# Peptides against a protein of PDB entry 6D0Y, part 16

Target 1, 225 residues: chain A of PDB entry 6D0Y
Amino acid sequence: ETEDHLESLICKVGEKSACSLESNLEGLAGVLEADLPNYKSKILRLLCTVARLLPEKLTIYTTLVGLLNARNYNFGGEFVEAMIRQLKESLKANNYNEAVYLVRFLSDLVNCHVIAAPSMVAMFENFVSVTQEEDVPQVRRDWYVYAFLSSLPWVGKELYEKKDAEMDRIFANTESYLKRRQKTHVPMLQVWTADKPHPQEEYLDCLWAQIQKLKKDRWQERHIL

## One batch from the design tools (peptide; made by RFdiffusion4, then SolubleMPNN)

Design b1_p10_1_s4 (from b1_p10_1, 7 letters changed)
Fold by OpenDDE base, seed 4:
Structure b1_p10_1_s4 (fold): chain B 225 residues (1-225), chain A 10 residues (1-10)
Amino acid sequence: as target 1 above (225 residues)
Amino acid sequence: MDEILKEYKE
């Protein structure tokens, strides 16, 4: 395969086809594996790029990486390293939207057996530990909590199946932080009912409530978060 | 901010 052809294949995977997505992904994984000796660096860069720039295909590319990891464990490792590096770069550049998406991507890689569940738990422990940092802006604390919570729809089930005690600790710490943090109130969006008027929840409190419900439902998602 | 991030491949 030529480099240009590989790019086309990687970018177009998941598009309309006469074959199933699973079949296409297996086929592509085979092609990519065969070309790793000659185009590893290019393939790695391409996968990192599409992972970052095509969020609508998150599960497609995590699955593809999972298939590649199964075929070539070392390549899977290199990909994870590259994605972690990209996450760090995004944070350094204050690209927080990209950063949070990358955390979600990494989270779904747990489901694809690329990242171990304990490793992801450790990452989330690190994130939530930021809430305990002194003399830092609340926006920093809030972002890491957001990154954690917003990733749970992709990986919460797996993490609780394997590391429930640790996850409960993270949840407890998160709840504690959310109770004590300064909240941004939006009176203009306050919901009013005859029975019980209540102020509009700010974004983290709202997300927390959604995740708590998701957890209660054993991570069976019935809503679009 | 990135200092807390580590390698998580195992």
Scores: peptide ipSAE 0.033, ipTM 0.748, DockQ to the pose 0.019
Fold by OpenDDE base, seed 1:
Structure b1_p10_1_s4 (fold): chain B 225 residues (1-225), chain A 10 residues (1-10)
Amino acid sequence: as target 1 above (225 residues)
Amino acid sequence: MDEILKEYKE
């Protein structure tokens, strides 16, 4: 395959086809594996690019990487390393929207058997440990908690099945932080609200409540009416 | 984080 053709195949995967998505992904994984000796660097860059720039295809590309990792373990490792580097670069550049998305992408890679559960637990431990840093803005602490909590819909089930004790510790630390952080804006908003059919909560408190409910529901998401 | 992911990669 030519480099241009590979780019087209990677970018268009998941679009309308006569074949099933699973068959297309398996076929593409085979093509990419065969071309790694000649186009490894190009394929790596392409996969990283589409993973970052096409969030609507998150599960498509995590699945593709999972299939490719099963065929070529070393390449899968190189991809993960590249994504971690990109995460670090995004954080350094204060591109927090990209950063949080990358965390979600990495989280779903656990389900695709690319990243082991203990590694993801360790990452989340590192995130929540930021809440214990001294002389840093609360917005920094809040962001890492947000990145952790907002990724759990993608990986919480798997992590609790394999590392329940460690996850409970992370949850306890998170809860402790949420109780002691400043939330002065919430009372102000409550004064402006005349009708309160539902309790007004700060965005992290609200997310925490949602994740607690998700955990109680055994990580099965409900339909919104 | 890089080293952790390498160590526990499936």
Scores: peptide ipSAE 0.030, ipTM 0.742, DockQ to the pose 0.022
Fold by OpenDDE base, seed 5:
Formats: structure tokens, C-alpha cells, sequence
Structure b1_p10_1_s4 (fold): chain B 225 residues (1-225), chain A 10 residues (1-10)
């Protein structure tokens, strides 16, 4: 395979085909594995790029990485390391939208058996621990709580199945913080329709309520978040 | 974060 061909294959995966998505992903994983000896760096860069730039294909690329990780454990590790580095870079650059998306992507990698559940729990423990930092802006504390809560739709089920006690502790700490923090209005939570108007809620309180509902529903998405 | 992931990677 040429580099251009690899790029085309990676970018176009998930598009309409005569074959099932699963078969296409398995086939692509095989092709990529075979080309790793010659194009590892290129493949790694391509996967990182599409993971970041094509959020509509999040589950496609996490699945692909999962398949590749199963074939080549070391490559899976290199990919995770690259994504973690990108997360750190995004945070340093104050690109918080990219950063939160990367956390969601990493969260879904747990479902694909690329990242272990305990590692993700540890990451979320670190995020929520920021709420206990002294002499820092509340916006910093709020963002890490947001990053945690907004990622749970992708990984909450798995984490509670594997680490329920630890997750309960994180939830308790989160709830405690949300009760004591200063609340503000967020325009993005404005009511869009006149039907069934209800009081506007602060964005983290709203998200917390949504996640609590999701948890109560055993992480089965029965409502639109 | 990277150290934690290395330790528990599947």
C-alpha cells in the first residue's frame, strides 16, 4: 500500500459499501497491520488526525483502534500515548473543546479494550480532584468536572461494572462540589422551543441531572441528552 | 495520565 492509499482507506472507512462495517473494519485492520513495518508512523499520525477531525466517526475509529490493538499491542499503546499527548497539548493551548472531545474518545477506547477501566477511573479521579485545588479559578474546577460528566455516556456502564465503589466515591465528591460552587447562567442551555417551558438550569447542574438519570436507567440511553 | 495508562493498559 502507498501512503496515499492508506490515507484514503482510513478516511473513507464507514462509508457506504457492499460489505458490513464490521467486515470492513476487520479488513482495514489487517491491511494496516501488514503495513506497520513500513508505515507505522504515518498510520499513527493518520489515525490521530481522523480521530480528532472526524468526531462523527468516533465509534468507527475507536473500534478500528481496538482491532489494531488486538493485533499489535504495542501499536495500541503508542496510539494511546499519542492521544494523551494531544490532550495535554490541547489543554496547554486552552483548546478546551478539543480536549473534552479527546476525553470522550479515550473513554470509548475503554469499551474497545484499548484502555483498562482502572486507568480511566484513575483519570477521572484526577479530574475531580481538581475541585479540591486551592487558589485556582472556578472555571478550571468546572471544566474538569464537565470533562468527567460529559464522558460518562460513553463509559459509565463499563466503569460501574468494574469499579463501582471507586465510581461512587467520585460521584460523591462531584456532588459535594456542585452543591458548594458558585452557579452561573449559560446561554447554551436556553430553551429553544416554547413547548413545555421549564426554568433554565446552570449547565453543570443540568448535566449532573442528566447523568444521574442515565445512571438510574442503568446507563441505557432512553432520553436525549 | 500517561503513566497511569501504561500501568493498566489492556
Amino acid sequence: as target 1 above (225 residues)
Amino acid sequence: MDEILKEYKE
Scores: peptide ipSAE 0.031, ipTM 0.745, DockQ to the pose 0.022
Fold by OpenDDE base, seed 2:
Structure b1_p10_1_s4 (fold): chain B 225 residues (1-225), chain A 10 residues (1-10)
Amino acid sequence: as target 1 above (225 residues)
Amino acid sequence: MDEILKEYKE
């Protein structure tokens, strides 16, 4: 395979095909594995790029990486390392939208058996521990809580299956923080109605409520057609 | 944070 061809294959995976997505991913993983000796760096860069730039294909690429990791454990490690590095770079660059997406991506890698559940728990423990930092802006604390909570739809089930006690502790700390933080209420879009039975909640409170419900539902998301 | 991020591989 040529580098250009690899790029095409990686970028176009998940598009309409006569074969199933799973079959295509398995096939692509095989192709990529075979080409690692010659194009490891290129493949690594490509995967990192598409992981970052094609959020609509998040699960496709996490799955692909999972398959590759199963074939080549070392490459999987290098990929994770690259993604972690990218996360750090995003944070340093104050690119928080990218950063939170990367956390979600990493979260889904747990489901793909690329990242160990305990490791992800440790990451989230670290995130939530930011809420205990003194003399820092609340926006910093809020973001890490947001990054944690917003990633749970992708990994909450697995983490609670593996580390329920630790997760409960994280949740307790999160809840405690959310109760004591300064809340900035978002004005309702419907200005003309003064008395709404359900006022718009603050974004983290809303997210927390959603996650609590998801947890209560045993992390089973409702499929909306 | 850097210390925690080193051993994520399963």
Scores: peptide ipSAE 0.033, ipTM 0.752, DockQ to the pose 0.020

Design b1_p10_2_s1 (from b1_p10_2, 6 letters changed)
Fold by OpenDDE base, seed 2:
Structure b1_p10_2_s1 (fold): chain B 225 residues (1-225), chain A 10 residues (1-10)
Amino acid sequence: as target 1 above (225 residues)
Amino acid sequence: RLKEFEEKLS
């Protein structure tokens, strides 16, 4: 396989095919594994790139990495390290949208058995601990909470299965913070002539409510066709 | 969609 061909395969995986996605991913994982001795750095870079630039294929690439990790544990580790490095760089560059996406990506890697649940818990503990730091802007505190909460749809089930006590502690700290933080309500897009039964919630409060509901539902999401 | 498959990964 050539580098160009690998790039094509990686970029196109998940597109329409006569074979199942799972079969294609297994095949691609095999191809990539075989080419790691010659193209490890290139493959690593490609995977990092598509992981960042193709959010619509998040689960495809996390799965692919999971398969690769199963075949080559060292490569999986290197990939995670690269993604963590990218996350740090994004944070330093104030690219918070990219950063939060990376957190979600990493979260889904837990499902793919690339990242251990305790490691992800530790990351979230670090995130939520920012809310307890002195002299930190609320916008920064809010972002870390947002990054945590918004990632739970991807990893909450696994984390509670493995680290329920620790997660409960994180949730308690999060709830405490949300109760005491300054809230900025998002203006309604519609001009209402009468009071609504339920006022519009602040975005983090809304997210918190959604996550609480998801947790209550044992992390089972509704299937939408 | 791929959660079932992902859960089978080891």
Scores: peptide ipSAE 0.024, ipTM 0.615, DockQ to the pose 0.038
Fold by OpenDDE base, seed 3:
Structure b1_p10_2_s1 (fold): chain B 225 residues (1-225), chain A 10 residues (1-10)
Amino acid sequence: as target 1 above (225 residues)
Amino acid sequence: RLKEFEEKLS
């Protein structure tokens, strides 16, 4: 395949096709593997780009990388390294929306057997440890907690299956922080259900409650068809 | 892979 053709294939995978998504991903993985000797750098760059720019195709590209990793272990590693570098760059540039998405992407790579569960636990330990740092703005602390919690829907099940004790520690530290952090005293919007008023929850408290429920439900969430 | 990943996070 030519370089231009590879770009087209990578960008368009997952779109409407006469073939199933699974077959297209397997086929593309095979094509990319075969062309790595000639176009490794280009393929790596393309995959990193689409992973970042097409968040709606997160599971498509994590799956593709998973397939490639199974075929070529070294390439999978190089991809992860590239994504981690991009995460660091995003954080450095204060691009927190991109950063949190990258954390989520990396989280799903655990499910695709590209990233080891212990490595992801270590990342989250580092994130939550920011809450214990002195002279750090609360906004920064809050973001790392948010990045952790908001990624758990994608990886919480696997991490608790592999590293339950460590995850419990992270949760305890998170809970402790959420209890002691400052909350703005602004008028709260109220949601009324029948004659039972419910105040609007703070966004991190709300997320925490959702994650706690998800954990209680064994990380199984109901999907609407 | 585990070691490599952790090193890149450092």
Scores: peptide ipSAE 0.025, ipTM 0.730, DockQ to the pose 0.019
Fold by OpenDDE base, seed 5:
Structure b1_p10_2_s1 (fold): chain B 225 residues (1-225), chain A 10 residues (1-10)
Amino acid sequence: as target 1 above (225 residues)
Amino acid sequence: RLKEFEEKLS
């Protein structure tokens, strides 16, 4: 395989094919594994790039990484490290939209057995702990809570199956913070609740209610949020 | 489908 061909394969996976998506992903994982001795760095960079730039293929690429991780555990670790570095860089650059997407991507990697559940719980504990820090702007505290809550649709089920006690503690801390924080109006909520005959909620309160409902439904999505 | 596939990993 040529370097250009690998790029094409990685970018096109998940597109219409005569074969099933699962078979294509397994085949691609095999091809990439075979080429790691010659193109590891390039493959790593390509996967990081498409993971960031093609959010519509999030589950495709997390699954691909999961397959690669199963074949080459060290490569999976290197990929996670690269994504964590990117998350840190995004936060430093105040690129919060990219950062929150990366948290969601990492969350789905737990389902693909690339990231251990305890590690993700620890990350979320760190996020929610920001709400207890002194001399931190509320906008920053709110973002970490948002990053946590908005990622739970991808990983909440797995985390509660493996670490229910720890997750309950995180939820309790989150609820406590949401009750005491200053609440503000977010204009985009007007679009979401335009046809609803109820008072508009603050965006984190709204998200909290959605996540509580999802949790009550045992993390099975039964409606479009 | 992908979720089911993910659960089969490892």
Scores: peptide ipSAE 0.025, ipTM 0.623, DockQ to the pose 0.039
Fold by OpenDDE base, seed 4:
Structure b1_p10_2_s1 (fold): chain B 225 residues (1-225), chain A 10 residues (1-10)
Amino acid sequence: as target 1 above (225 residues)
Amino acid sequence: RLKEFEEKLS
């Protein structure tokens, strides 16, 4: 019964409340911490589940995990390990949509001081290194680049503040790959202006341009990518 | 707001 109650609390956090979200998260973190001695495994599984199945609450649950990590460092580590395992499983199963979301989730955990910036940089280095492998289909290479670029709105600022040289290298390798990869032409769907018409870009080139602009704006996002 | 909260996590 206590487990069911915890599930309810975890699933409902971030919903409409008389209290602030921050207050609710702090309260929930305290409740979960107190129950870790008895229900650590269950709590871990619940958090992994909501992290995977409720993408609309990404920042809510990363913040919650951050609070828990601050209270119980070991639990934070176990959670990260579980999420990494899930990411690997998703990749092996070719569940690319789930996998990319998990990368974004892990990325935001850097902001919550759960994952160290150098560790995330290393992950992205590994992703982009796939583009240099000879026996990998382009669709898979493209996915790793997409996973990297699409995660930067969540963590790009932090990574460049701490590992700018390494990030620049990753960007250079990404740019090089994007220039040499086979591109698919898509019907013109983008908005154009009469003063400055531009050719239609495929999805990765478009994302690259958006991320370059975001970087130029010092990672201050003014619109949803 | 939530991002700001995240940045203040200890």
Scores: peptide ipSAE 0.024, ipTM 0.620, DockQ to the pose 0.040

Design b1_p10_2_s2 (from b1_p10_2, 6 letters changed)
Fold by OpenDDE base, seed 4:
Structure b1_p10_2_s2 (fold): chain B 225 residues (1-225), chain A 10 residues (1-10)
Amino acid sequence: as target 1 above (225 residues)
Amino acid sequence: RLDEFEKKLE
């Protein structure tokens, strides 16, 4: 396989095909594994790029990486390291949209056995610990909480199965922060109800409520978050 | 939201 061909294969996987997605991913993993001796760096870069730039294919590429990791553990490790570096760079550049997606991507890699559950828990502990830092802008604190909460649909079940006590601690710290942080509520007009008008929940409070419900439902998603 | 094609590898 040439580098250009590999790029094409990686970018197009998951698109319409006569074969199943699973078959295509397995096939692609085999092709990529075979070409690692010659194109490891290129393959690594390509996977990092598509992982970052094609959010609609998140589960496709996490699965692909999972398959590759199973075939070549060293490559899987290098990929994770590269993604972590990218996350750090995104944060330094204040590219929070990219950063939060990367956290979600990493979260789903836990399901693919690329990242260990304890490692992801540690990451989330670090995120939520930012809420306890002094002299930190609330926007930064809020983002780390958002990054944590918004990733749980992808990994919450696995993390609670493996590290329930630690996760409960993180949740407690998150709840505590959400109660004491400054909030921006917009008054909601009650047009069709006799209920007294009340401010609508701001985005983190809303997300928190959704995640709490998801947790209560044993991480079985029944609605669109 | 989880993708329809999400797969947990065992």
Scores: peptide ipSAE 0.025, ipTM 0.562, DockQ to the pose 0.037
Fold by OpenDDE base, seed 3:
Structure b1_p10_2_s2 (fold): chain B 225 residues (1-225), chain A 10 residues (1-10)
Amino acid sequence: as target 1 above (225 residues)
Amino acid sequence: RLDEFEKKLE
């Protein structure tokens, strides 16, 4: 057993295999758990790396981490801490694309029983609180609202089941901000419908409307077959 | 393949 083999396994999980994904994830979790005494640091780094660099495998790696967390709670905690550190570094470096993905990744970890719902609520409270900061560029405020709203498809259901009152407060604050923020007068590209043309909706307003509908639909999304 | 690698590691 070598580090190279572990790297290969972690990177290739979810790809073509003779076994089911679920079986492979269980097997990999077992292998990784067994090797933690010798390769904890390496395994931790590898998981953080693939989580960041392979966004197409988000649910694969959140699930894997969930399985590992169930086997080794301490390791799961260390992984979360590492990802939070990475999020902070991304924000500091103004890497907002990576940052928003990391928020989404963390959001899905709630579903995998790695992050507690109250902790995620607290994070979102912190994000939305940025809208109340003085002398802050609107682009900063907008991004935190975007990060919050764009993550809700992954975690909104769980958060409302566990912390509905707190979530309602966050939503109220978000709505208030969206009403008062300056909307860039994008030369109104009018969307032409069959019966009536209407102005193109601003991107955050559009996202807000989508999330409101998702909430109304009990956080159930229709899937494209 | 993942299963092949798993067998190799175990």
Scores: peptide ipSAE 0.032, ipTM 0.726, DockQ to the pose 0.311
Fold by OpenDDE base, seed 5:
Structure b1_p10_2_s2 (fold): chain B 225 residues (1-225), chain A 10 residues (1-10)
Amino acid sequence: as target 1 above (225 residues)
Amino acid sequence: RLDEFEKKLE
């Protein structure tokens, strides 16, 4: 396969096809594996790029990476390392929108058996630990809590199945922080249609309530968050 | 569908 052809295949996966998505992903994983000896760097760059630029295909590309990781464990590791590096760079550059999306992407990689549950728990522990740091702006503390909570729809079930005690500790620390932090009125995207009007909540309090409900529902999403 | 597929990767 040529580099241009590989790019086309990677970009088009998940689009309309006569075959099932699963079969297409398996096929593409096979093609990519076969071409790793010649195009590893290019394939790695392409996967990182589409992972970042096509958020609508998040689960498609995490699944693809999962399949590829099963075929070539070392490549899977290199991909994760690249994504973690990108996350760090985004944080350094204060690109918080990119950073939070990358955390969500990494979270879904746990479901694809690319990232181990304990590793993701450790990441979230590190995030929530920022709330305990002195001389750190609250906006920074709030962002790490937001990044943690907003990623749980993708990985909360898996983490509680395997690391419930550790997750409970993180939740307790998060709750404690949310109770003591300074609450500010932050404009939020309004729900377009609501059956009953309710008072507007602070954005982290609102998210916390949503995640608690999701947890109570055993991480089964019944409504759009 | 993807969730089921991901489960098969175990």
Scores: peptide ipSAE 0.025, ipTM 0.610, DockQ to the pose 0.039
Fold by OpenDDE base, seed 2:
Structure b1_p10_2_s2 (fold): chain B 225 residues (1-225), chain A 10 residues (1-10)
Amino acid sequence: as target 1 above (225 residues)
Amino acid sequence: RLDEFEKKLE
C-alpha cells in the first residue's frame, strides 16, 4: 500500500459502493491497522484532516476511528490527542466554527468508545465553568455554552446514562448562566418578534429549550424522512 | 468505490 492509496481510501470511504458501509469501514480499519507500522504519522494526519474538513462524514470517520481504536488502542489515543491539540489551536486562532465542530466530533467519539464518558463530562465541566469566571467576555462564555449544548445531540444520552449526577450539575450551572446573561436582540429576530405567545427566542435560549426537550425525550431524536 | 480500492490494495 502507498500513502496515496491510503489517502484515497480514507477520503472516499462512505461513498457509493457495492459493499455496505460497515463492511467498508471494517475493511479500511484493517488496512490502516496493517499500515500503521509504516505510515502511522501519515494516517494520523489524514484522519485528522478528513475529520476536520469533511463534516458531512462525521459519523463515518468517528466510526472508523472507533474501529481502529479497537484494533490499536494506542493509535486511538494518539488520534484523540491530536484532535485535542487541534481544538486548542482552533480556539487560540479564534476559529470557533472549527472548534465547535471538533467538540461535536469528540462527542461522537464517546459513542464510538474512543473517549470515555467521564472525560467528556470533564471537558464540558471545564466549558461551563467559564461562565463562572470573572472578567470574561460574555461572547466567550456564550460560545462555551453553545459548544456544550450543541454537542449534546451526539453524546447526551451516553453521558446521562453514565454520569447523570454530574450532567445535572452542568445543566444547573448552564441554566443559571442563561437566566442571568444579557440577552442580545438581533435585528433579524425583530422581524419575527411580535406580540405572540411564542416570540422568536435568542439563539442560546432556543438551543437550551431544544436540548431540554431532547433530554425530556430521553435523547431520542425524531426520525427524519 | 471503497471496495474497488480495497481490492487494489490487497
Scores: peptide ipSAE 0.032, ipTM 0.725, DockQ to the pose 0.312; fails the geometry check

Design b1_p10_2_s3 (from b1_p10_2, 7 letters changed)
Fold by OpenDDE base, seed 1:
Structure b1_p10_2_s3 (fold): chain B 225 residues (1-225), chain A 10 residues (1-10)
Amino acid sequence: as target 1 above (225 residues)
Amino acid sequence: RLDEFLKKLE
């Protein structure tokens, strides 16, 4: 395969096909593995690019990386390293939208056996520990809690199956922070003229409630958060 | 500490 062909294959995977997605991904993983001796750097860059810029295909590319990691462990490691570097750069640049997406991507890589569950737990422990730091703006503390909670739909089941005690500790710390943090004036934004009033909640409290419900449902998703 | 952890993952 040429570089152009590889780009096309990677960008178009998951689109309409006569074959199953699983078959296509397995096939693509085989093609990419075979071409690593000639195009490793290009393939790595392409995968990093689509992972970041095509969020609608998140599960497709995490699965692809999982398959590649199984075939070539070293390459899988290089990919993870690249994604971690990107996360660090995003945080340093205050690009929090990209950063939170990268956390979700990394979270789903746990399901694909690319990242170990204990490593992800450690990352979330670090995130929530920011809430305990002195002289840190609440908006920053809130973001790390948001990044943690908003990633759990992708990895909560696996983490609780593997590290339930540690996750419970993180949850306890999160709950404690949410109770003591300053909240916005939600009532001012309520619509009082509605025939059937809908209660309004602060966004992190709302997310927390959703995650708690998801946890109670044994991480079986019923709604798109 | 987050930065340190992320460096370890690299």
Scores: peptide ipSAE 0.027, ipTM 0.730, DockQ to the pose 0.017
Fold by OpenDDE base, seed 3:
Parts: structure tokens; C-alpha cells; sequence
Structure b1_p10_2_s3 (fold): chain B 225 residues (1-225), chain A 10 residues (1-10)
């Protein structure tokens, strides 16, 4: 395949097709693997770009990377390294919306057997440890907790299956922080019921409650249609 | 997610 054609294939994967998504991903993985000797750098850049710019296709591209990693472990490693570098750059540039999405993307790569569960646990340990730093603004501490909690829908099940003791420690530290931090109730779009009015709740407390329920439900989510 | 598809290959 030509370089321009590869770009088209990568960008359009997952769109409406006569073939199944799985078939298209397997076929594309084969094409990309065959072209790695000639176009590794270009393919790497393209995958990093679409991973960042097309969040609606998160699971499509994590799966594609998982397939490529299974075929070529070195390429999978290079992709992860590139995404970690991008995460660091986003944080340095104060692009926190991009940063939190990248954490979520990396989290789903654990399910695709690209990132080891212990490595992701270590990352989250580092995030939550920021809450214990004394000379850091609360808004920054809150962001790292948010990045951790908001990623758990994608990886919580796998991490508790592999590293339950370590995850419990992270949860305990998170809970402790949430109890002692300064809280401000922020209006949010939410559903109201006439019979049971819902009081305004702080956004991190709300997220914490949602994650705790998800954990109790053994990380099983209801489908949204 | 397509994790089940990946598990067929690994």
C-alpha cells in the first residue's frame, strides 16, 4: 500500500462497511504489519494522531494497536512510548482535557494486552500520591484523582483481577483525600425526579459514588442506547 | 470493546 492509501485506511476504519469491524481490523493489521519495514515511522505517527484526534473511535484504535502488538511486540512498545510522551507534553502544555483522554486510552490498552496491569497500577499510584504533596494546589490534586477515577470504567475490572491489594490501597488513599479536601458544589446537568429531589453534589464526590457503585457491581456497566 | 476478538488471537 502507498503511504497516502495507508492514511486513508487508518482514518476510515470502523466506518460503515460491507464487512464486519473485526474483519476490517484484522485485515488492516495485516496490511500495516507487512508495511512496517518500509513505513514504520509514518504508521506510528498516523496511529498516534488518530488516537488523539478521534476519541469516538477509542476502542477501535486500541484494538488495532492490540492486534499489531501481538504481531510485532517492538512496534507495540514504541507506540506506547509515543503516547506516554504525548501525555507528558499535554501536561506540560496544560492541555488537561487531552491528557485525561490519553490516560483513558492507555487504560484501555491494558485490556488489549498492550500495557501490563502492574504498570497501569503503578501509574495510578503515582497519580494518587500527588494528593499527599503539601505544596501543590488542590485543583492539580483534584485533576489527578479525576484522571484516575474517570479511567476506571475502562480498566478497573482488569486491575482488580490482577492487583486487588494494590488497588484497595489506592482507593483508601483516594477516599481519605476526598473526605478532607475543600468542597464546592458545582451545578451540573442532571436528571431530576419530582418524588425524590436530588441535592446538589460536588463533582468528584459524585464521580466517586459512581465508581464505588461500579466496583460493587463487579465493574459491569449498563449499555447506553 | 473488542477484547474478546483479541483473546482469540493471543
Amino acid sequence: as target 1 above (225 residues)
Amino acid sequence: RLDEFLKKLE
Scores: peptide ipSAE 0.017, ipTM 0.604, DockQ to the pose 0.041
Fold by OpenDDE base, seed 4:
Structure b1_p10_2_s3 (fold): chain B 225 residues (1-225), chain A 10 residues (1-10)
Amino acid sequence: as target 1 above (225 residues)
Amino acid sequence: RLDEFLKKLE
């Protein structure tokens, strides 16, 4: 395969095909594995790029990486390292939208057996620990909590299956922080007056409530958060 | 702290 052809294959995977997605991913993984000796760097860069720029294909590319990792463990490691570097860079650049997506991507890699559950738990512990630091802006503390909570739809089930005690601790710390942080509540715009009007939930409080319900439902998602 | 951990991640 040529470099250009590989790019096309990687970018177009998951699109309409006569074959199943699973078959296409397995086939692509085989092709990429065979070309690693010649195009490892290119393939690595391509996968990192699509992982960052095509969020609608998150599960497709995490699955692909999972398949590649199973075939070539070293490559899987290099990919994770590259994504971590990108996460660090995005954080340093205050590109929090990219950063949160990268955390979510890494989270789904746990399901694909690329990242170990304990490692992801440790990452989330570090995220939530920021809330306990002094002289840290709340906006930054809020972001780490958001990054944690917003990733749980992808990995919460796996993490609780493997590290329930640690996850409960993280949740407790998160709840504690959410109770004590400064909140901005906006009055709800209501067409009809309710019996007891209440302020609209702040975005983190809202997310927290959704995640708590998801947890209560044993991480069975029935709606888009 | 976070950076140090990320360096050790798989």
Scores: peptide ipSAE 0.028, ipTM 0.738, DockQ to the pose 0.018
Fold by OpenDDE base, seed 5:
Structure b1_p10_2_s3 (fold): chain B 225 residues (1-225), chain A 10 residues (1-10)
Amino acid sequence: as target 1 above (225 residues)
Amino acid sequence: RLDEFLKKLE
């Protein structure tokens, strides 16, 4: 395949076709594997780009990377390294929305057997450890907690299946921090469809409650959050 | 659904 064809194939995967999504992904993984000797750098860049720019296809591209990783383990590693570098760059540039999305993407890569569960646990331990640092703005502490909690819908089940004790420790530390942190008052937005408006809960407390419920439900999503 | 597919490849 030419570079232009590869771009088209990667960008269009998951769109309507006569074949199943799984078949298309496996086929594309095969095509990409065959072209790695000639177009590895281009393929790597393309995958990183679509991973970042097409969040609606997150699970499609994590699965694609998972399939490709199974075919070429080294390439999978290079992809993860590239995404980690991008995460670091986003944090340095204070692009926190991009950074949190990248954490979610990496989290789903655990389900695709690209990132090991212990490695993701270690990352989250590092995130939550920021809450214990002195002379660090609370907004930064809050962001790392947010990044951790907001990623759990994608990886919480897997991590608790394999590292329940470590995850419990992280949760305990998170809960302790949330209890002692200063809560910020934000303008209360009325829910458009609500007949009886009520004050909105602080965003991290709200997220914590949602994650606690998800955990209680054994990480099975029953409602659209 | 997709993670289940990947698990079959282990």
Scores: peptide ipSAE 0.016, ipTM 0.600, DockQ to the pose 0.039

